# Ledger of designs, part 10: peptides against a protein of PDB entry 3OIQ

Target 1, 212 residues: chain A of PDB entry 3OIQ
Amino acid sequence: KNRIFVSSSKDFEGYPSKAIVPVQFVALLTSIHLTETKCLLGFSNFERRGDQSQEDQYLIKLKFKDRGSERLARITISLLCQYFDIELPDLDSDSGASPTVILRDIHLERLCFSSCKALYVSKHGNYTLFLEDIKPLDLVSVISTISTKSTNSSKHSSSELISECDLNNSLVDIFNNLIEMNRDEKNRFKFVKLIHYDIELKKFVQDQQKVL

## One batch from the design tools (peptide; made by RFdiffusion4, then SolubleMPNN)

Design b1_p9_2_s2 (from b1_p9_2, 6 letters changed)
Fold by OpenDDE base, seed 4:
Structure b1_p9_2_s2 (fold): chain B 212 residues (1-212), chain A 9 residues (1-9)
Amino acid sequence: as target 1 above (212 residues)
Amino acid sequence: MPKYDENLE
């Protein structure tokens, strides 16, 4: 199946008004919205969009139509939050009320890099993104990938050839956008306020700032 | 241009 790599959420403005298109992107997790009736994940690459919020540029819907899909959504949220050390209220509470979770501005405390596969679905001039797959990315692995220009194309013969170049370019663009936000005194994002801000991330940011 | 709709199924 031809999956399209998406570098900007603006690309969807040029998409067909009635289509189903498999897409893939890499972005930072910015929000989680879990209610009794829906589950949404917000992602951003922090591309400049004029005066609009740079958060939630990719809003991805998890299927939430029956007990099986609801359970899968809750498990997906729990596993992502465990991977990124995000504290959630207990989702397994024996009280038969599904807990409501609303987290925003996750990127202000944690850089949660994620590779997402989704279905673009359009109808009547509107679109939605449905989650197909999500892979959390380790920050150390992201930094190493950008720094080494790793041309180690391990051509793992998975029939979904993601261009390693497209992934790397998008990761670089995200860091460049974060560096610009960090330089802006009006922007709430600051690298030094990240809970996981360490010597490795500090050095990487300082080295990238010299190229910009 | 298609617009995002969270309620689209």
Scores: peptide ipSAE 0.690, ipTM 0.968, DockQ to the pose 0.827
Fold by OpenDDE base, seed 3:
Structure b1_p9_2_s2 (fold): chain B 212 residues (1-212), chain A 9 residues (1-9)
Amino acid sequence: as target 1 above (212 residues)
Amino acid sequence: MPKYDENLE
């Protein structure tokens, strides 16, 4: 089945009112919501949406219907947080209470680039997104990919041709949006406030700012 | 246009 690459969460406004569509996007992780009954991940490309919050443009549900799916959701959250150096309360507490985790504004401290595969599911004029797969992206790898304008389509013969162009364009758009937010004095986002702000990221941002 | 619904299953 052809997976649709989504560059904007506004695209879902034009989607069918009753469908199941496999989608893929690249975005920054902005929120984690884990309760006793739900698991949600928020993502954003920080596209300008007028006066609306630029956070949680993609709200993705993890399946949370039984002990097996709950365990898988908790493991997924734990592994993502370990990869991005996000501090979580111990999810493994022997206290039979499932820990509640509510993290917001993750992008203010860490740039958590993620390639997401999801199912768009619509019914009765409403839609939701279900997580199918998530790949965290290393920031150094993101910067290198944008900087090299990767003309090296290494034809790795895996039958899911994600357009390398669509991925690269989305990563560039995210950085451009972050640069605009960083220039806005009213916006809380500042590159210099990121915990992982280093010389490489600083140089990359400075070079991109000269082109914009 | 379809609207996001957190409670849609």
Scores: peptide ipSAE 0.689, ipTM 0.968, DockQ to the pose 0.821
Fold by OpenDDE base, seed 1:
Structure b1_p9_2_s2 (fold): chain B 212 residues (1-212), chain A 9 residues (1-9)
Amino acid sequence: as target 1 above (212 residues)
Amino acid sequence: MPKYDENLE
């Protein structure tokens, strides 16, 4: 079955009320929720949704049913946090309680671009997204990809690869949404408050702001 | 329109 690229989490409103659909999207990591009983990752493209919070537009479940799946979830969180330089609260507290991690508003400090493969599962008019795969994206690589208009459509359409166009369009949309948030005085998001705000990101944002 | 459900298995 072909994997569907998703540009908006509103697309799920049009999905079947009873289905299993492999999906893929690109978004910013916004939250991590790890408890004794569940693991969730929140992602957003910051698409405007009226007066609703723009975080956690994609809530992705990790399997957390047995010791093996719990271990895999914990390793996944550790590797993502290591890649994005996210400080986890000390998981090594000597109290034999399983470490609880609740991180929110990650995008206020770090732009954590992620390519996610998930399984859309719907039943009885509700849906959930299960993580199948996650690839963290380097910000320099994201900026370079947007800046280099993909003129090389090399015709190797293997039917399983996301169109480079779909990826690029989603990355551009995310940056445009972040630029709008940065211009809004009421919005907490500011590029200059990012821990990794450098000359390259500054120049890229300034160049994109002239086109909008 | 399907709604997100955190408890859906």
Scores: peptide ipSAE 0.688, ipTM 0.968, DockQ to the pose 0.827
Fold by OpenDDE base, seed 5:
Structure b1_p9_2_s2 (fold): chain B 212 residues (1-212), chain A 9 residues (1-9)
Amino acid sequence: as target 1 above (212 residues)
Amino acid sequence: MPKYDENLE
C-alpha cells in the first residue's frame, strides 16, 4: 500500500470511517504527553483553522500497552528530546513510578521539525493516529532545503514516493504560517524568543517575509 | 467525517 503524504490534518475529515491508511506528514512538535497510561505527541503545521488552537493539529499515539511498548515510547521521547535539546525530567527515577511528562507549546522555544510516518486508523466514524516512524529534521537542513529550489539532484531510490515537492511545500507552508503568527501582535509565537534563534534563521525569515 | 478519538484502539 502506498503511503499518503498529508499536507493538512483536515484531510482526515475526508478519510474512510473504517480504514487503516499509512500516512506521512511533516510538522513541528508542539507537545509531549507521557502519563502512566498513554503517550501522545502533538504536532502542528500551524494551518489557520478559524478560532481553534493551532497547536496539536496532529495527535500521534505511541503504543503504550505493555512494558515493552512503554519502554519503546520512553526511549523515543528521550531520543527526540535529546535531538531537540528539550530538557526532560529523569525518566529513570528509581522510584517505580513512571514519570509523568507534560510539555506544551514546544514551538514557542524550539522549532522541532519532524517527518512522521503514522497509521491512520478509523472505526465507527472516529480516527486515531499511531506512530510508525519519526525522523527529526535539522533546522539548518530545513532552511537549506527550502532555500535551494529543489534541483533534482538526489536520485535516491524511487521506493519512498514522497515527492520531494510535497515535503518542501509543507516546510514552506509551516514557515509562512510562523511568519504570519510572528506578525500578529496577539500571537505568542515570536522568532526572536526561540532559544536557537541565530543569524541564519534571522536571515532566512527576513528573506521569506519579503515574498509574503 | 471521522473525528479524532484519543481512546480509539
Scores: peptide ipSAE 0.690, ipTM 0.968, DockQ to the pose 0.823

Design b1_p9_2_s3 (from b1_p9_2, 7 letters changed)
Fold by OpenDDE base, seed 3:
Structure b1_p9_2_s3 (fold): chain B 212 residues (1-212), chain A 9 residues (1-9)
Amino acid sequence: as target 1 above (212 residues)
Amino acid sequence: MKKYDENLD
C-alpha cells in the first residue's frame, strides 16, 4: 500500500472527507496526554500558521479501547520517554489507579525528533490520526544526515522506501523553523535553554544561521 | 475546511 509522506499538516485540509489514508511524517514530539480513557501524542514541524500555536500540529491517537491496547499505549509512551530522557511518573504502580500524564511544550527542553507512521481517518467532514508506528531519531544522527547531504541511497531492500529526500527536506525545514523561532524575542523557544544543548548542536545551529 | 476531531473513532 502506498504510504504518503506528509511535509505539512495543512495537507489534511485537502484530503478526502471519507477516507483511510496511510501517511508518514517527521516532526518533533511536543505533547503527551495519557488519561484513564485516552492516549494522545502531539507533534509539530513548527510551520508558520499566522498567530496560531505552532505546537500539536499533528495530534495522533493511540488505540485505547481495552486492557491490551491500554497496556500497549503505556509501553509505547514509556519506551519513547526512556529514549528521549523524559521523566515520567511510574506507569506500573500496583495502585489500581492508572497514572495520568500530561506533558506540554516538550520541545522547549528537548528536541525529540520522531518518524511517525499513521492512519488518516476521515468521517463526516472531520479527520483524526491513529498511530501505526513510531521511530525516535537520535539528534546526532539527524545533524549528521543534514550536514552530509548524503544521498547515500543505501538500498535497504524493504518495500517501504521513505524517500530519503523527503526525510532530509523535512528535517531541514524543522531546523529552519526553530532558527526563526529562536530569533524571535517573543517566542519561548531558545536553543540555549535545551537540556541537551552541546557544542555540536551549537556549531550546527551557527552554521545553519549563516545560510538563512 | 476539515477539522481535527479528537473523538472520531
Scores: peptide ipSAE 0.630, ipTM 0.958, DockQ to the pose 0.850
Fold by OpenDDE base, seed 5:
Structure b1_p9_2_s3 (fold): chain B 212 residues (1-212), chain A 9 residues (1-9)
Amino acid sequence: as target 1 above (212 residues)
Amino acid sequence: MKKYDENLD
């Protein structure tokens, strides 16, 4: 079955009520929730949803049912946090209790672009998303991809035809949404408050703001 | 309208 690229988490409202559908999306990491019993990653593209919070539009479960899956979840979180320079409490506490990690509003400090592969699983009119794969995206690479309008389809004939267009469009949409949030005085998001706010990001944002 | 369910296994 082909993996479906998802541009909006609203798309799941139209999905089958009893199905397993491989999906992919790109979004910003917004939250990490690791407890003794569950592991969730929150993502958002900051699509406007009326009065609803723009955070955690995609809640992705990691399997957390046994020591093996728990270890994999912890390693996944550790690697993501290392990649994005997110400080975690030491997960290797000598106290046999696994530390609880609850991070929220990650996007206020760091733009953590992530390409996620997930399983949409639905039953009884409800759905959940299980993580299959996650690729952190470098911000410089994201900016470069948007700026170059890379018509260079590098013919990597990887049979997972995620339209390079779908990825690029979603990345543009995310930045446009962030620009709108940055312009809103009531919104907590400000580009200048990002820890990694540099000259390149500043220039890119300024150039995108001229088009909007 | 479908709802997200964190307890769906």
Scores: peptide ipSAE 0.631, ipTM 0.958, DockQ to the pose 0.860
Fold by OpenDDE base, seed 4:
Structure b1_p9_2_s3 (fold): chain B 212 residues (1-212), chain A 9 residues (1-9)
Amino acid sequence: as target 1 above (212 residues)
Amino acid sequence: MKKYDENLD
């Protein structure tokens, strides 16, 4: 089955009311919600949606139905947080009680770029998204990819033909949206408040601001 | 309008 690249979470409004569709998107991690019964990841590309919050545009469910799926969800959260240098309470606490983790507005402190594969599942006119795979993206690699106009289609990436163009366009759109948010005095997002704000990110943002 | 449902399995 062909995986569909999704540039906007509004696309799901037009999807079939009873289907399973493999999808892929690139977005920033915005929230983590881990309870005893659920695990959700929030993502956003910060596309303008009128008066609605730009956070959690993609809400992705991890399977959490049995001890094996719960363990996989906890490991996934731990590995993502380790990669992005996000402090979590110890999830392996010997107390037998699974700790509740609720993190919001992650993008205000850290730009956590993620390439996600998910299943769109629709029933009774509603839909959900199930995580299939997640690849964290390094910010330096994201900046490099946007800056170099990577003409090197490594033709050798196997049978999941993600258009390198679709990925790059989505990354550019995210940065453009962040630049607009940074210019808005009412928006809490500011590049200078990011914990990892460095000379490279500063230069990249300054160069992108000249094109917008 | 389709809505996200976090309880859909």
Scores: peptide ipSAE 0.631, ipTM 0.958, DockQ to the pose 0.853
Fold by OpenDDE base, seed 1:
Structure b1_p9_2_s3 (fold): chain B 212 residues (1-212), chain A 9 residues (1-9)
Amino acid sequence: as target 1 above (212 residues)
Amino acid sequence: MKKYDENLD
C-alpha cells in the first residue's frame, strides 16, 4: 500500500476533505493523554508556526472503544514509557478507577524520537489521525544516522519503505529546530536540561551549531 | 483550512 511520508503537519491542510490516507512521519513525543474515554499521543518536529505552541503538531488517536482496544492502548503507552524511561503514575492503584495519565512537554526532559504510521481520516473538512504502528528510535542511532551521510543507496527500492533520505532530512530538521529553540533565551527547551544529556549528544549539538 | 478534530471517528 502506498504510504505517504509526511515532513510537515501543514501537509494535512492540502489533503482531501473526504479521504483515508496512510501516512508515516518521524517526530518527538511531546504528550500523552490517557483517560477513561480516550487515548491521544502528541508529537512535534518543532516547525515554526508563528506564535503558537510548537507542542502536539501531530495528535494521534489510539482506538479506545472496547475493553480490547483499551487494553492495547494501555499496553502501548506502558511499552513506550518503559522504552523512553518515562515515569508513569502507578497504573495499579487499588482504587477501581481507571488511572488517568496526562503528560505534557515530554521533550523538555527527554528526546523521544518516534517513527509513526497512521491513518489520516478526513470528514466534513476536518481530519483525525489514527495510530497504526509506532517504533521508538534510539537517540544514539538517530545521532549516528545523521552523522553518517548515507552514501549507501543500496538499490533495494521496496515500494513500502520510507526513503532513507526522507527519514534523515526530517531528523536533521528536528535537531535544527531544537538548536534554534536552545539559542532562544525565552524558550524553555535547553539541551543541558535533558535527563539523558551526555557527551555524545553534547558533541553532536556543538558540531551542528557550527553549521547553523 | 482543515482542522484537527479529536472527536472525529
Scores: peptide ipSAE 0.631, ipTM 0.958, DockQ to the pose 0.855

Design b1_p9_2_s4 (from b1_p9_2, 5 letters changed)
Fold by OpenDDE base, seed 3:
Structure b1_p9_2_s4 (fold): chain B 212 residues (1-212), chain A 9 residues (1-9)
Amino acid sequence: as target 1 above (212 residues)
Amino acid sequence: MPKFDENLE
């Protein structure tokens, strides 16, 4: 099945008013919204959109139709938060109240790079993105991938032609957008306020800032 | 242009 790589969330504005399109993108996790009735993830590449919020440019719905899908959504959220060191309230509480999780502006404290596969579903001029798969990306691996201009097309023969170029270009664009936000005095985003801000990230940002 | 709808199933 041809999956479309999406570099901008504006691409969806040009999509058909009635379609089912498998898509893929790379973005930062910005929000988590888990209630008794729904589960949404927000992502952004921080593409400049005038005066609009740069948060939640990609809103992704997890299936939440029955106890099995609810359990899968909760496990998915728990595993993502464990991977990114995001503190959640205990989701396993034997108190028969389903825990509500509302996190926003995650990118202000942690850079949670994620490769998402989703199903774009449109009907009657509206669309929803349904999560199909999510791969968290390690920040050290992201920095190494950008720094080593990957001339190594290691043809790992997995039958999903994700252009390594599209992934790398999107990761570079995200960092460039974050550098612009960091330079803006009005923007709340600052690299030095990240909980995981280390010498490696500092050096990488300083080297990228010299090219922009 | 299609708009995001969180209630679309």
Scores: peptide ipSAE 0.613, ipTM 0.958, DockQ to the pose 0.836
Fold by OpenDDE base, seed 2:
Structure b1_p9_2_s4 (fold): chain B 212 residues (1-212), chain A 9 residues (1-9)
Amino acid sequence: as target 1 above (212 residues)
Amino acid sequence: MPKFDENLE
């Protein structure tokens, strides 16, 4: 089955009430919710949704049914947090108590761009997204991709290609939404409050602001 | 419209 690229989490409103659809999107990591019984990741592209929170527009469930799936979820969280320089409590506690991790508003401190593959699963008019794959994206690489409009055909085999256009458009849309949030005095998001705010990001934001 | 359900299996 072909994987569908999703540019908006509103697309799921039009999805079948009983389906399994492989999907893919690019978004910022906004939350991590790891408990004894579940693991959820929140993502957002910060698309305007009226008065609703722009966080957690994509909620993704990690399988958490047995010790093997729990371990895989914990490893996934650890590797993501290590990649994005997010401090976590030690998840391998010898104490037998599964550490609870609840992180919110991650985007206020770090831009954690992620390419996600998930299964949309719907039953009884509800849906969930199950994580299939996650690739963290380097911010410098994201900035370079947007800046160069890189039409450089990455030699990736034709059967799993995100359209480079769909990826680039989603990355541009995210940055444009962040720029709008940064301009809004009522919005908590500010680029200058990011822990990793550097001269390169500053310059990129200043240059992108001239195009908007 | 389908709604997100964190408990859906």
Scores: peptide ipSAE 0.612, ipTM 0.958, DockQ to the pose 0.847
Fold by OpenDDE base, seed 4:
Structure b1_p9_2_s4 (fold): chain B 212 residues (1-212), chain A 9 residues (1-9)
Amino acid sequence: as target 1 above (212 residues)
Amino acid sequence: MPKFDENLE
């Protein structure tokens, strides 16, 4: 089955009311919601949606039906948070109560770029996204990829070639949206408030701001 | 228009 690249979460508004569609997108991690009964990840590309919050434009459900799927969800959250240097309460606590984790506005402190593969499932005019795969992206690698226009066609013969163009265009769009948010005095997002704000990110943002 | 449902299985 061909996997569809999604550039906007508005694309799902045009999707069938009863379907199963493999999709992929790139976005920033914005929220984590882990309870005893569910695990949700929020992502955004910060596309302008009028007066609506630009957070959690992509909500993704992790399977959480049995102890095996719950363990896989907890491991997935732990590995993502370790990669992005996000402090979590100990999820492995020997106290038989699974810790509740609710993190919001992650993008205000850390730019957590993620390439997601999900299954769009719709029924009765509602949909959910089930996580199939997630790849965290290094910010230095993202900046380098945008800056070099690197057509490094390493044609790795994987039957799921993401168009390198689609990925790069979405990464550029995210940065452009963040630059607009940074210019808005009403927006809480500011690049200088990021914990990992360095000389490289500063230079990249300054160079992109001259093109916009 | 399809809406997100966190309870859909």
Scores: peptide ipSAE 0.610, ipTM 0.958, DockQ to the pose 0.850
Fold by OpenDDE base, seed 5:
Structure b1_p9_2_s4 (fold): chain B 212 residues (1-212), chain A 9 residues (1-9)
Amino acid sequence: as target 1 above (212 residues)
Amino acid sequence: MPKFDENLE
């Protein structure tokens, strides 16, 4: 089955009420919810949805059914947080109690771009997204990818059916949405409040703001 | 329209 690139979490509204569809999207990590019984990751592209919160537009479930899947979920979170420089409590507590991690509004401090592969699973008119794969994206690489307008489709990505154009368009859309949020005085998001706000990101945002 | 369900297995 071909993997479907998803540009909007609204696309799921048109999906079958009983299906298993492999999907992929790119979004910002917005939340981590690890409890004793569940592991959820929240992502957003910050599309405007009227009066709805722009956070957690994509909720992704990690399998958390047995000690093996729980360990894999914990390792996945640890590696993501290490990559994005997110401070976590030690998940390897000798106390036998699995630590609870609840992080929200991650995008207010760090732009955690992530390419996610998931299974859309629907039953009885409800759906869940199960994580299959996650690739954290480096912000410098994201900025470079958008800025270079990839005319050099390196002929070597012939195996992933997802167009480099779909990825680039989604990355541009995310930045455009963040720029709009940054311009809104009522919005909590501000680029200058990002811990990793540097000269490169500043310049990129200033250049994108001239086009919008 | 399908809605997200965190309890769907």
Scores: peptide ipSAE 0.613, ipTM 0.958, DockQ to the pose 0.843

Design b1_p9_3_s1 (from b1_p9_3, 6 letters changed)
Fold by OpenDDE base, seed 3:
Structure b1_p9_3_s1 (fold): chain B 212 residues (1-212), chain A 9 residues (1-9)
Amino acid sequence: as target 1 above (212 residues)
Amino acid sequence: MKKYDEDLE
C-alpha cells in the first residue's frame, strides 16, 4: 500500500475533504491523554507556525470502542512509557476505575523520538488521525544516524519502509527546531533541563549549533 | 482550512 511520508502537519490542510490516506511521520511525543472514553497521543516536529503552540502538531487517536480496544490502548501506552522511562500510575489497578492519565509537555523533560504510522481520515472537511503502528526510537541511535550521514541502504526488502532520506531529514529538522527553541529566551524548552542530558547529547547539540 | 476533529470516527 502506498503510505505517504509526512514532513509537516500543514500538509493535511491540502488533503482531500473526504479520504482515508495511510501516512507516516517521525516526531517527538509531547502529550498523552487517557480517560475512560478516549486515548490520544500528541506529537510534534516543532515546525514554526507563527504564534500557535508547537506542542501537539500531530494528534493521534487510539481506537477506544470496547474492552478489547481499551486494553490494547492501555498496553500501548504502558509499553511506550516503559521504553521512554515515563512514570505512569498503575493502569492495571484491580479497582474497576480506569485510571486517567494526562501528561503534557513531555519534550521539556525527555526527547521521545517516535516513528508513527497512522490513517488520515477526513469527513465533511474535518480530519482525524488513527494510530496504526508506533516505533520508539533510541536517542543514541538517532544521534548516530544523523552524525554518520549514512545512507547505509541496508537492503531490508520490505515495501513499507520509510525512506532513509525522509527519516534523516525529519530528524535533522526536529533537532534544528529544538536548537532554535533553546536559543529563544521566551521558549520553555532547554536542552540542559532534559533528565537524560548527557555528554553525548551536549556534544551533538554544540556541533549542530555551529552549522546553524 | 481543514480542522482537526477529535470526535471524528
Scores: peptide ipSAE 0.627, ipTM 0.957, DockQ to the pose 0.850
Fold by OpenDDE base, seed 1:
Structure b1_p9_3_s1 (fold): chain B 212 residues (1-212), chain A 9 residues (1-9)
Amino acid sequence: as target 1 above (212 residues)
Amino acid sequence: MKKYDEDLE
């Protein structure tokens, strides 16, 4: 089934006004919105959009219609937060109210690289994105992937996987955008404020900053 | 211009 790789959230402006299109992208997790009635994940590649907030360029809806889908959404959020070491407010509050989780600006503390598969669903010129699959990416693996020019042109796996080139290009674009944000004194994003800022990330950023 | 709709099903 032909899944389209999406490099920009602006691509959706050109999509059909009535369609279901399987898409895939890589971006940073920026927000989590879990209420009693909805579950949304926000992602961004921090592509410049004029004076608009660069947050939540990709809003991904989790199904939240019944107890089964609600449970799956809660488990998905818990597993993502566990992987990225994101502290959730205690979901086990003894008050029989379903816990509300609203996290924003996650990228200011942690670079949560995620490969997302979604369904683009459009009706009457509006669209939504439904989560099909999410794979968290390790930052060390991301840095390694960008630093190693993929010279492995040699295995024709004819399976509908994203080209290694599309993934690498999007990861490079995200880092370039973060470097620009880090250079802007008005921007809240700073690499040195990341909780996981280490020697490897520092060296990688310093090397990329010399090319830009 | 297409708009994201959180309530679209």
Scores: peptide ipSAE 0.627, ipTM 0.957, DockQ to the pose 0.879
Fold by OpenDDE base, seed 5:
Structure b1_p9_3_s1 (fold): chain B 212 residues (1-212), chain A 9 residues (1-9)
Amino acid sequence: as target 1 above (212 residues)
Amino acid sequence: MKKYDEDLE
């Protein structure tokens, strides 16, 4: 079955009530929830959904059923946090109790762009998303990808061609949503409050703001 | 409306 690119988590409302569907999306990491019993990653594209929280539009479950899956989850979290320069407590605590990590509103300090592959699993009208793969995206690379309308379909002959267009459109949509949030005085998100706010991001935001 | 279920296996 082909993997479906998802531009909105609203798409899941139309999905089958009993299915397994491989999906892919790009979004910002918004939360990390690691406890003794579960591991969840929250992602958002900050699509406006009325009065609903804009965070955690995509809640992605990591398998956390046995020592092997727990270890894989912890490694995944550690690697993501290392990549995004997110400080975590030591997850390898000798105390036998795995530390609880609850991070929220990550996007207020860091833009953690991530390309996620997941399994949409539904039963009885409910659904969950299981992580299959995650690729952190470099912000400079994201900015360059949006700024260069890459008309160059690098024909990488890999049979899982996400439309380069779908990825780019979603990245643009995320930035547009962030720009709207930044303009809203009531919104907590401000680009200037990002730890990694630099001249490049500033320039990019200023240039995008002229088009919106 | 479909609901997210974190306990769904």
Scores: peptide ipSAE 0.628, ipTM 0.957, DockQ to the pose 0.877
Fold by OpenDDE base, seed 4:
Structure b1_p9_3_s1 (fold): chain B 212 residues (1-212), chain A 9 residues (1-9)
Amino acid sequence: as target 1 above (212 residues)
Amino acid sequence: MKKYDEDLE
């Protein structure tokens, strides 16, 4: 089955009520929810949805059914947090209770760009998204990719690769949405409040603001 | 309207 690139989480409203569809998207990590029974990752592209919160537009479930899947979920969270420099409580605490981790509004402190592969699973008119794969994206690489208008289409003609155009368009859309949020005085998001706000990001944002 | 279901397996 071909993997579908998803540019909006609204696309799932039109999907079949009983299906398994492999999907992929690019978004910012917004939340982490790890309990004794569940592991969820929240992502957003900050697409305007009226009065609804722009957070957690993509809720991605990690398998959490047995000790093996639980361990894989914890390792996945640890590796993501290590990559993005997110402080976690020690998940390996000898206390026999798996620590509960609830992080929200991650995008207010750090831009955690992620390329996700997931399974859309629908039953009885509801759906969930299961994580298949996640690739964290470096912010410098994201800025470079948008700025250079990558002319190097390495046509890897494998039906499994995201179109470079689809990736770039989604990254541009995310930045445009963040710029709009930054301009809104009511929005908590501000680029200058990011822990990793540097001269490169500042320049990139200033240049993008001139095109919008 | 389709809803996300976090309990769906």
Scores: peptide ipSAE 0.628, ipTM 0.957, DockQ to the pose 0.872

